# Peptides against a protein of PDB entry 3J47: the designs that were tried, part 115

Target 1, 121 residues: chain A of PDB entry 3J47
Amino acid sequence: IRLTNQLKSLKGLQSKLKDVVEYLDKVINKELPINHTILGKLQDVFNLLPNLGTPDDDEIDVENHDRINISNNLQKALTVKTNDELMVIYISNLVRSIIAFDDLIENKIQNKKIQEQRVKD
Target 2, 26 residues: chain B of PDB entry 3J47
Amino acid sequence: NAQYHLLVKQGDGLLTKLQKYGAAVR

## One batch from the design tools (peptide; made by RFdiffusion4, then SolubleMPNN)

Design b2_p26_4_s1 (from b2_p26_4, 15 letters changed)
Fold by OpenDDE base, seed 3:
Structure b2_p26_4_s1 (fold): chain B 121 residues (1-121), chain C 26 residues (1-26), chain A 26 residues (1-26)
Amino acid sequence: as target 1 above (121 residues)
Amino acid sequence: as target 2 above (26 residues)
Amino acid sequence: DEEEEKLLKNMEELRKKIHELLEKLK
């Protein structure tokens, strides 16, 4: 039960991550209008991450257009980094679930062998 | 991006195998 | 016996796929 629920939750997370990536690709390709609700939820996920580097407060003189491009590049780099980190966490949890399952199967096989030996004695 | 999608697809394949084992051990 | 061998073979294929995923994370 617990392991099956973890696998189901992990599949659900993987499906959600795939849907987010597919949505971002469609937005990048201009196939879909920017959905403010999905962007707001992505921004909320980013705001829950510790601020990795405010650029130091010492360059007050870039035109608003260059600030938007730098902010978009930083958000893109942060998005890629967060996606890579979530991927590493997902795979690590998947691997741990598999190891725990292998151990459970081995323990079940050993218990079955012990029972079969007790029936032969 | 392409390497990410390949990794996700391999993870799904692994999870599907794990589910088949969980059914065979019941 | 034959079902246990099939289970063990499938486990080995699962382990190989896990290892392939881990090598893609390096």
Scores: peptide ipSAE 0.247, ipTM 0.832, DockQ to the pose 0.204; fails the geometry check
Fold by OpenDDE base, seed 5:
Structure b2_p26_4_s1 (fold): chain B 121 residues (1-121), chain C 26 residues (1-26), chain A 26 residues (1-26)
Amino acid sequence: as target 1 above (121 residues)
Amino acid sequence: as target 2 above (26 residues)
Amino acid sequence: DEEEEKLLKNMEELRKKIHELLEKLK
């Protein structure tokens, strides 16, 4: 029963992770705006991933030591890779917000210049 | 990590300048 | 005129910083 629930949770996590990668690709390609609620839940899942991979210190049989080190290194590498991807997305959004605000300011200046010319005529 | 914090700090500094500019144009 | 020139200069500096951030993202 516990092992089947873990396998179901892992399959659910794998499906969600695939949906996330597909969403990230669409965001990188500028096809969709970022949903902050999805991003926050992803950050929470990734912050919990280190805690999901802490084996309780009390049952490490010597034959699993190499698999545990590989799993921990893979999990660290995946956490770093995901943090870097989230970082690129955050910066891309920041830059888009800055460009949109620059365009808004330029439009406001142009409108002000047009009004000042119309008052002088 | 360090390059990221630097890049985020540069972005926040730019956003702050942009906000000051937007307030001066109002 | 002097305030407008200051504003234009601040915009140009902001645009340059935006471009530097975009180049760091590539």
Scores: peptide ipSAE 0.267, ipTM 0.836, DockQ to the pose 0.062
Fold by OpenDDE base, seed 4:
Structure b2_p26_4_s1 (fold): chain B 121 residues (1-121), chain C 26 residues (1-26), chain A 26 residues (1-26)
Amino acid sequence: as target 1 above (121 residues)
Amino acid sequence: as target 2 above (26 residues)
Amino acid sequence: DEEEEKLLKNMEELRKKIHELLEKLK
């Protein structure tokens, strides 16, 4: 029962990571804005990952040691992939914030020029 | 990690320049 | 005019760096 629940949780995480990758691809392609709710849920999953990787020390059957190492390597690889995805999201948000601020400054300069013209007339 | 820290540092440098520009346009 | 030209140059440098960051994300 516990192993089946772990496998189901891992499949759920894998499906969610796939949805995040598809979302990231759309963000990279500038098709969609970053959804802060997806980011928050991904952070929550990442904060729960250390709690999913504590083997309770009480069932070390010697035949599982190679499977445990493969599972730990897969979890580590998934953690690295999730971290890289979070980094791409963070950078994409930073770049968008910088662009929006550049546009705000340009709009302010244009408004100032229009006011200076109205004072000269 | 190192490439990410470099990219974040470049972004922070841009943000700082943008803040200085925004203050000069006030 | 000289302060405006300096400001325009700083904006162009910022735009170039934003473009470089966007190309690193592709």
Scores: peptide ipSAE 0.283, ipTM 0.842, DockQ to the pose 0.058
Fold by OpenDDE base, seed 2:
Structure b2_p26_4_s1 (fold): chain B 121 residues (1-121), chain C 26 residues (1-26), chain A 26 residues (1-26)
Amino acid sequence: as target 1 above (121 residues)
Amino acid sequence: as target 2 above (26 residues)
Amino acid sequence: DEEEEKLLKNMEELRKKIHELLEKLK
């Protein structure tokens, strides 16, 4: 019973992770707008992953070590790739916010010039 | 990494300038 | 008028820097 529930939760996590990757690919392809709530939850999941920082505990079998090390290196590489994608997304949103604010400032300057012209007439 | 941090730092510098302009246009 | 011209020049420099950042993101 306990092992079957852990296997179900792990399969559920794997399915959600796949949905997130598919979402990130759609965001990279500009097919969908960035959902900040999904992004924040993904960052929380990466921060809650307890094992990007301990290569300390001795001696479990050299033949399983290659598959576990390949899985950990792949997981590190996927984490780095995901972080780089999230960073590009963050900068893109920052730049869009800057452009939108520049346009608002220009509109305010133009409105002020129009008001000053109306006071001189 | 280094090029990325440089790009972020340039973006933050632009945001700071933009905030100063937003305050001057008040 | 002189403060507005300084603001306009600074906005144009900001726009140029935003454009340079956008070209680095492509």
Scores: peptide ipSAE 0.261, ipTM 0.834, DockQ to the pose 0.062

Design b2_p26_4_s2 (from b2_p26_4, 16 letters changed)
Fold by OpenDDE base, seed 5:
Structure b2_p26_4_s2 (fold): chain B 121 residues (1-121), chain C 26 residues (1-26), chain A 26 residues (1-26)
Amino acid sequence: as target 1 above (121 residues)
Amino acid sequence: as target 2 above (26 residues)
Amino acid sequence: DEEEKKLLEEMERLLKEIHELLKKLE
């Protein structure tokens, strides 16, 4: 039962991770705004990842030691990969916020110049 | 991990500055 | 004009700081 739930969760995570990569590619290409709900669900999945990879310390039969090391290395590699993906999302948001701020300043400059011209006429 | 946290801290510092400037422009 | 110039200079600084953050992500 626990292994089937882990496999289902892993398949669900893999599908969501694929959807996130596809979404990231669209965000990098400036095609879509970031969905904060997807970001929050990703963070929740990451906070649950340490809990998905804690074997209860009570069933270490010696034949699983190589599988446990592979699972731990895969989990670490997946955690690193998705920290990097979240970092790219975060930086992409910062860049968009700065571009929007630049546009705001330029609009303010232009409005001020127009007002100064109207006062001189 | 440490490099990631440093990068996030730098980005948060940048965002905070951006917010202060946005408030001064209003 | 001087306050606006200072604001523009700080935006250029923020853009440079972001560019350095992006370069660390590569």
Scores: peptide ipSAE 0.259, ipTM 0.835, DockQ to the pose 0.074
Fold by OpenDDE base, seed 2:
Structure b2_p26_4_s2 (fold): chain B 121 residues (1-121), chain C 26 residues (1-26), chain A 26 residues (1-26)
Amino acid sequence: as target 1 above (121 residues)
Amino acid sequence: as target 2 above (26 residues)
Amino acid sequence: DEEEKKLLEEMERLLKEIHELLKKLE
């Protein structure tokens, strides 16, 4: 039962990660805004992943140890991959915020120039 | 890992600067 | 006007810094 739930959670995480990658590709291509709800849920999954990594030190047969090591290496690789994806999302949000502020500054400068011209007329 | 943390730290520095600029535009 | 111009120049610098960070992730 526990192992089946872990496999289901891992498949769910892998599917979500694929959706995030596809979303990132669309963000890089400027096609869509970032879904903060997906990002928040992905961060929550990340914060829960370190708690999945306590093997209780009770008698793991050598064959199970290799499968657990492979699973742990896969989880570490998936964690690194998802961290890189989260970072790209974060940086993309920063870039969008900076562009939006640049547009606001330019609009403010233009509005000020228009007001100064109206006072001189 | 170390390169990742460095990049995150640089991004946080940029965010902090962005927040200061947003406050100066208000 | 001069402060707003300095702010714009610093935001352009931040955009360049972010662009260089993105290139390091590729």
Scores: peptide ipSAE 0.276, ipTM 0.844, DockQ to the pose 0.074
Fold by OpenDDE base, seed 3:
Order: structure tokens, then C-alpha cells, then sequence
Structure b2_p26_4_s2 (fold): chain B 121 residues (1-121), chain C 26 residues (1-26), chain A 26 residues (1-26)
């Protein structure tokens, strides 16, 4: 029962991760704004990851050590993948901020040129 | 992990520069 | 004009650094 629930949760996480990547590709292509709800859910997954990796200390049967190591490696790989997605979101926000600053600089230049022209007239 | 932390640190450096430029344009 | 040009050049550098970060995520 416990293993089936872990595999189902993992498939659910993988599906959500795919949806986040697809969303990030649309954000990079400037097709969509960043969805804070996806980011929040991803953060919740990160905050739950430490709790998903603590087997209750009360059943260390030595035969489970290889299964625990495989589970921990998979959880670590999912954590890395989710970190990479958060990073892509972060970078996408940086790119948008840079573009917004470029537009603001250009607007400032134009406003200055208009003021200088009005002083010459 | 180490590459991720390096990437985050680089991104934070970019953000800090961006914030400085935004303050200079205001 | 020259200060704004320097600002634009630094933004282009930031975009290049971001592009390098994205390539490391793939």
C-alpha cells in the first residue's frame, strides 16, 4: 500500500512538473505571464520534500536500505528538476524586469529629448 | 546542488544590478 | 546618452548571462 501511494504521488509530481515546464516555455516565448499559483504549488512541493524523505525511524529493516537509497536518489533527482524549474521561472522574471527597464530607459530618453526640444523652441 | 547554488548566486547578482539600474533611472 | 548606452550594454550582458543560465538548466 505505501509503495503504490508513493508511486502515484511521484507520477502526480511528474505531471505537474511537465505542466510547469510547458508553462515556462510559454513564459520564455512571452506568450503567458508567470502564474504565481504554479510557483506556490512548486514551493509547497519543496517544503514537503523533506517530510516525504523521512521514513519514520521506527522500521529500519536492513533489507530496505537499497529501496530507501533508490527512493532518496529519485527524490533528490525530483528536487533538482523542481529547482531547475524554479530557476527558469526566476530567470524569466529577470528577463521581463530587464525588458521593462529597457522600455523605461527608452521612455526617459524620449522624454528628455522632448524637453530639450521644447527649450530650443 | 553546487551548480544550482552557483546559478542562484549569479541570478542574485543580476537582480542586484538590475535593482541598482532601476534606482538610477528613477 | 552615454550613460544610457552603458546601461543598455549592461542589460545586454545580463541577458547573455541569463541565456547561459538557461542553457545549464537544459
Amino acid sequence: as target 1 above (121 residues)
Amino acid sequence: as target 2 above (26 residues)
Amino acid sequence: DEEEKKLLEEMERLLKEIHELLKKLE
Scores: peptide ipSAE 0.275, ipTM 0.846, DockQ to the pose 0.090
Fold by OpenDDE base, seed 4:
Structure b2_p26_4_s2 (fold): chain B 121 residues (1-121), chain C 26 residues (1-26), chain A 26 residues (1-26)
Amino acid sequence: as target 1 above (121 residues)
Amino acid sequence: as target 2 above (26 residues)
Amino acid sequence: DEEEKKLLEEMERLLKEIHELLKKLE
């Protein structure tokens, strides 16, 4: 029962990560704004992932050791993938902040030029 | 991990500069 | 005008740094 629930949670996480990747691809392509709620949920999932990988040191027979190693490798691979996704989100937000700042500077320059023209008239 | 931390540190440096310039533009 | 020019030059630098970071993710 507990293992089946963990597998179901992992499948749910994998599906959610796929949705995040698809969202990130749209963000990279500048098709969509970043959803801070999705980002926050992804961060929460990432912060919970280390807690999913604490093996309680309770006696698991030698035949399960290979399965545990495979599970740990899969969890590590998912953690790396999630980290890369978070990085892409972070960079995308940074790029947008810089673009918005460029637009702000240009708008200020234009407003200043308009004021200088009005003082000369 | 190390490359990620370097990337985040660079991004934070950029954000800090952006904030300073945003304050100068106000 | 000179301060705005310096600001624009720094933004171009930031954009280049971001572009290099994006290229490391590819």
Scores: peptide ipSAE 0.274, ipTM 0.841, DockQ to the pose 0.070

Design b2_p26_4_s3 (from b2_p26_4, 16 letters changed)
Fold by OpenDDE base, seed 5:
Parts: C-alpha cells; sequence; structure tokens
Structure b2_p26_4_s3 (fold): chain B 121 residues (1-121), chain C 26 residues (1-26), chain A 26 residues (1-26)
C-alpha cells in the first residue's frame, strides 16, 4: 500500500512535470504568451527540487525520517496544488487570448464589409 | 487532471483554427 | 476545490462559445 501510493504520487509528479515542459515548449515556440507569474512559480518549484534529489546517505535518526516523509508528501501535495492553480490561470489566459483574437477577426471582417459597401456606392 | 488536459487540448486546437482563419482573412 | 471547478466550467463554456463563433465564420 505505501509503496503503491508513493509510485502513484511519483507518476503524478512526472505527469505534471511533462505538462510543465509542454507549456514551456509552447511558450518558447510563441504559441502562447509568456506569463511571468507562471515562470516565477515554476522557477520556485525548481529551486525546491534540489532539496528533493540529493541522496546524501547521512544516517539521520529514524525519528526524523517520518517527519521528513510527511514534509516531502506535504511539499509534493502543495506543489501539486500550486501546479493545478497555475494550470487554471494558464487556461484562463489562453481562453482570453482566443476570445481577443476572435474579436479582432470579426472586427476586420466588419471593416472589410463596410469598405466594400462604400466602394459600391 | 484528465478534464483539464482535454480543455487545454481543445483550447490549443481552437487557437490553431483561429490562427488559420486570421491568415485567410488577411 | 468548488471555486476551481466553477472556474473550469466557465472556461469550458467560453471555449464552446469561441468554437461556435468560428463555425459561424466558416
Amino acid sequence: as target 1 above (121 residues)
Amino acid sequence: as target 2 above (26 residues)
Amino acid sequence: DKEEEELLSEMERLLQKVHELLKKLQ
């Protein structure tokens, strides 16, 4: 049970990291506007990752290991929650960009129709 | 998660269609 | 969780509206 939950959490984190990479690739490819708030929070997550990835094999007593596991699970849960929130903000900005672009297209079509009507009169 | 990924994918698809349309209206 | 779900539902509604607008322009 515990190992399965850890594996599930790790798979969840891996999926989210892939989603972050895909988001960054879309930003690099200019498919999406750069959101500095998302980038800053991602950078904060990356700055916290080195504390997750040094297996310094220092024999820290068994009583601290349960607190560290709870803290790592809480930090993972907070990272997951923060990433979900950032994804909501991202999608919201995407939708706003799409609507603004649609409005620009419609305005251009209307302006063309008005010009064509004025040339026929 | 899965619903969000679907929504993102739909948004990306829609953005691509809008870009094509904006190019055709030029 | 509930506020996030409401925001998602509104975003889905906006995507659908934009999709319908694109269909009217085709």
Scores: peptide ipSAE 0.195, ipTM 0.814, DockQ to the pose 0.041
Fold by OpenDDE base, seed 3:
Structure b2_p26_4_s3 (fold): chain B 121 residues (1-121), chain C 26 residues (1-26), chain A 26 residues (1-26)
Amino acid sequence: as target 1 above (121 residues)
Amino acid sequence: as target 2 above (26 residues)
Amino acid sequence: DKEEEELLSEMERLLQKVHELLKKLQ
């Protein structure tokens, strides 16, 4: 359930990002007026995102390559962290399923023993 | 990746053993 | 794993595209 909800949330975020791209393309093509409130909220989202290394088109200096590498390393580290969190959730669900099956088996054994005693009396 | 696949495989192996045990107790 | 990695990679590409579009609007 939790993993499926995370995948669903990620797919929902992907759909929203596509809608944002389509909106921005319409604004650039002058099909829609520039909404400063939407642009401000999008800027806030990008400021909260770990710097996705966009090469600034405006300065071909060696410092940009190091910033892009640091950004890609941070993004990789976040992807690894997310994978580890998903793994812990998966293990936790497996362990809970194992315990629930063990309890079910023990309850069936006890019920069978009670029935065998009732037939001997 | 490899440790994750090993862990998943171990979990699936345990679940299969529990299913066999549950079927033998029926 | 592979579908999730492909989904993350596509999300990254979309975020980069949105950033480029915002930079053109400033």
Scores: peptide ipSAE 0.290, ipTM 0.776, DockQ to the pose 0.021
Fold by OpenDDE base, seed 1:
Structure b2_p26_4_s3 (fold): chain B 121 residues (1-121), chain C 26 residues (1-26), chain A 26 residues (1-26)
Amino acid sequence: as target 1 above (121 residues)
Amino acid sequence: as target 2 above (26 residues)
Amino acid sequence: DKEEEELLSEMERLLQKVHELLKKLQ
């Protein structure tokens, strides 16, 4: 039962990672705003991943140790991959904020020029 | 990874300067 | 890797542009 739940969680994580990649591609293409709810759910999955590594059963079977190490390495690799995806999303948000500030600054410069012209007239 | 962290740090530094300037011009 | 590097380069360009605009407002 626990191994099937770990495999199902891993498949669910892989599917969510695909959805995040597809979402990132749409964000790069400027088609969609960032969905903070998807990011929050992804972070929650990551905060739960370290807690999935405590086997509460003292059944020492040597064949499970290699599969647990492979699953832990795959979980670590998936964690790294999603951290990289989260970083790309963060960078995309940063770029959008910079563009919005650029536009705000340009608007302030224009308003200042208009005020300076009105004081000279 | 390291280049992204550097870019993020530079971007955050610029955003902080932009925010301070935006607050001083209000 | 290439698309990531292009995005990084565009972010650096935007950061430089914002920095130059801030200098004009000071």
Scores: peptide ipSAE 0.243, ipTM 0.843, DockQ to the pose 0.034; fails the geometry check
Fold by OpenDDE base, seed 4:
Structure b2_p26_4_s3 (fold): chain B 121 residues (1-121), chain C 26 residues (1-26), chain A 26 residues (1-26)
Amino acid sequence: as target 1 above (121 residues)
Amino acid sequence: as target 2 above (26 residues)
Amino acid sequence: DKEEEELLSEMERLLQKVHELLKKLQ
């Protein structure tokens, strides 16, 4: 039960990290506008993440392992929550962009109809 | 989850088409 | 959860509307 829940949580985190990478790649490729709010919150998540990639602190005593596990579980939970919030903000901005373009398209269709009517008169 | 990813993918594809259209109209 | 589902449903509706408008412009 505990091992299956940890594996499920790790798979969830891996999927979420993949979604973040895909989002960042789209932003880098200019396929999406840079959302400073999303980027700032992502930076905050990365700054709150303990350096998962510096193996150079070989001096932190084995007695901290339980406190580190609780902090890492809380940090993972906060990372997942923050990612879900970022996805909601991303969708909200996508929807706003779609609305703005819908209005632009409608205005163009109306202008085209007005021009076609003027050519028939 | 799967429906959400499908919706996001459809939205992104539509946004891309819309951007291409907006560029072809200028 | 419910507000997110409502937002997703509205996004789907907007995507469909934009798709139909693009089809009218082609």
Scores: peptide ipSAE 0.204, ipTM 0.822, DockQ to the pose 0.042

Design b2_p26_4_s4 (from b2_p26_4, 15 letters changed)
Fold by OpenDDE base, seed 4:
Structure b2_p26_4_s4 (fold): chain B 121 residues (1-121), chain C 26 residues (1-26), chain A 26 residues (1-26)
Amino acid sequence: as target 1 above (121 residues)
Amino acid sequence: as target 2 above (26 residues)
Amino acid sequence: DSEMDKLLAEMERLRKKIHELLQSLQ
């Protein structure tokens, strides 16, 4: 029972890992926009960041064009930086999932070896 | 970009090997 | 036994590639 459940969990993890790789390939190929979830979390981070580029509504005067451009450039630079950071986090999570899968395979092999020894005794 | 693509490609290659390994252990 | 040994060798190769990936991410 426990071994069968571990095998089922391993298969589930393998499927999930495949889906993640397929997703990464689609992102690399520009076939998918940068993950709506990563972009959504980025958007959530940007929505939680005090809008470093909304001038308070109270000075609609024509000199604001340069300040709006500086604010938009800062927001754009922050967007790029946060996208790179989220990409690194995503890869790190992928690698962790792969390591966890490797450990589960090794545990299965060890359990199989122990069973084969018990059948020879 | 190029380093990222290399990293992703290496990760995919590793995943493919894990899949083959998991299939052989069945 | 021979298939298991091949599998173990492939796991060790995979482990090395994981370490290379981790090093490239740092």
Scores: peptide ipSAE 0.256, ipTM 0.835, DockQ to the pose 0.164
Fold by OpenDDE base, seed 3:
Structure b2_p26_4_s4 (fold): chain B 121 residues (1-121), chain C 26 residues (1-26), chain A 26 residues (1-26)
Amino acid sequence: as target 1 above (121 residues)
Amino acid sequence: as target 2 above (26 residues)
Amino acid sequence: DSEMDKLLAEMERLRKKIHELLQSLQ
């Protein structure tokens, strides 16, 4: 009974991970807009994943070690790529906000100059 | 990582200056 | 006048930093 429940939970996690990968592929292919909430939760999941990349020296057979190292390097590369993409989006939005605020300030300065000219005439 | 943190710090510095500018124009 | 000139100089510095940020993203 306990072992069967653990296997069911692990299968449920695997299905959810597959759904996340399919979602990320659709976002990469521009089929869906980037959902910042999903990406934030995914980033939290990756930050909570223990660094799968320090094998502490406990004897696990060399053949499993290569598969785990390849999976960990791929996961790290995907995490870095996702972080870089999120960074580009964040900075792009920051720059847009700054430009929009700059334009608003310039418009306010121009309106003030027009009002000062109308008071002098 | 280091280039990222530099970029974010530059953006935050820009935003802070822009906020000061907006406060001085009000 | 002097405060407006300081503000304009700060805006120009902001614009340059935005441009540098945009170039670092490309």
Scores: peptide ipSAE 0.210, ipTM 0.830, DockQ to the pose 0.068
Fold by OpenDDE base, seed 2:
Structure b2_p26_4_s4 (fold): chain B 121 residues (1-121), chain C 26 residues (1-26), chain A 26 residues (1-26)
Amino acid sequence: as target 1 above (121 residues)
Amino acid sequence: as target 2 above (26 residues)
Amino acid sequence: DSEMDKLLAEMERLRKKIHELLQSLQ
């Protein structure tokens, strides 16, 4: 139950992240108007992200297209890093659940042995 | 992407086995 | 990558051990 709920939450987060990417792609392609409220919430999410390297002051002279590409590469790198971190957390919780289950099996085997011994006495 | 999906599928398989056993232990 | 691979290897080891213990309980 607990691990299934965590996996469902992670799959739900992955689906929401995909929906955000698809929305951003539609905004970039001018298929949808820029929703300032959605952009503001996205900007709040980005402001909660650790400061991803001050662009060296020398990148201030790059054309707006190259700045957009750098920003997109940074956002992709962040999305990948966040996905890898969530994956590590998921695997760690899975391992902990497996260990707790191994202990439960061992306890059941021991209890069965104790009952079998009590029937022989 | 493909390696991540494979890893998630393996984790789901382990979780399913864990759930089946947890039901058999009750 | 190396830490994730180690964790995957440990999960596979634990999966095998659980399977053996489950077979011994039947």
Scores: peptide ipSAE 0.251, ipTM 0.852, DockQ to the pose 0.040
Fold by OpenDDE base, seed 5:
Structure b2_p26_4_s4 (fold): chain B 121 residues (1-121), chain C 26 residues (1-26), chain A 26 residues (1-26)
Amino acid sequence: as target 1 above (121 residues)
Amino acid sequence: as target 2 above (26 residues)
Amino acid sequence: DSEMDKLLAEMERLRKKIHELLQSLQ
């Protein structure tokens, strides 16, 4: 039951990661704005992932060790992949913030020029 | 990795432009 | 892991610079 729930949560995470990848591809292609709610849900999933990987030290038979190592490696690989995706989102947001700030500066410069022209007239 | 470094460099370039404009407003 | 940490540190530095610029324009 616990392993099935972990597998279901991992499949749910994989599905959400796929949705995030698809969302990231749309964001990279400038088709959609960044959704902070998706980021929050990903963070919640990541905060739950370490808790899904703590073996309570109780009686795991030697035959399950290889499956646990494969699961941990897959979880690590998924974590790295998702961290990379989150980082791409973060950079994209940063770049957008920089562009918006550049536009603000340009607007301020233009407003200053208009004020200086009005004082000369 | 390479695409990420390219994005970082683009961000740094934009930041540098932003700094120049911020100085010109002052 | 070390390259990722360097990159995170660079991004944090960029964020701080942007914040300083924003505060300097207010």
Scores: peptide ipSAE 0.261, ipTM 0.846, DockQ to the pose 0.065

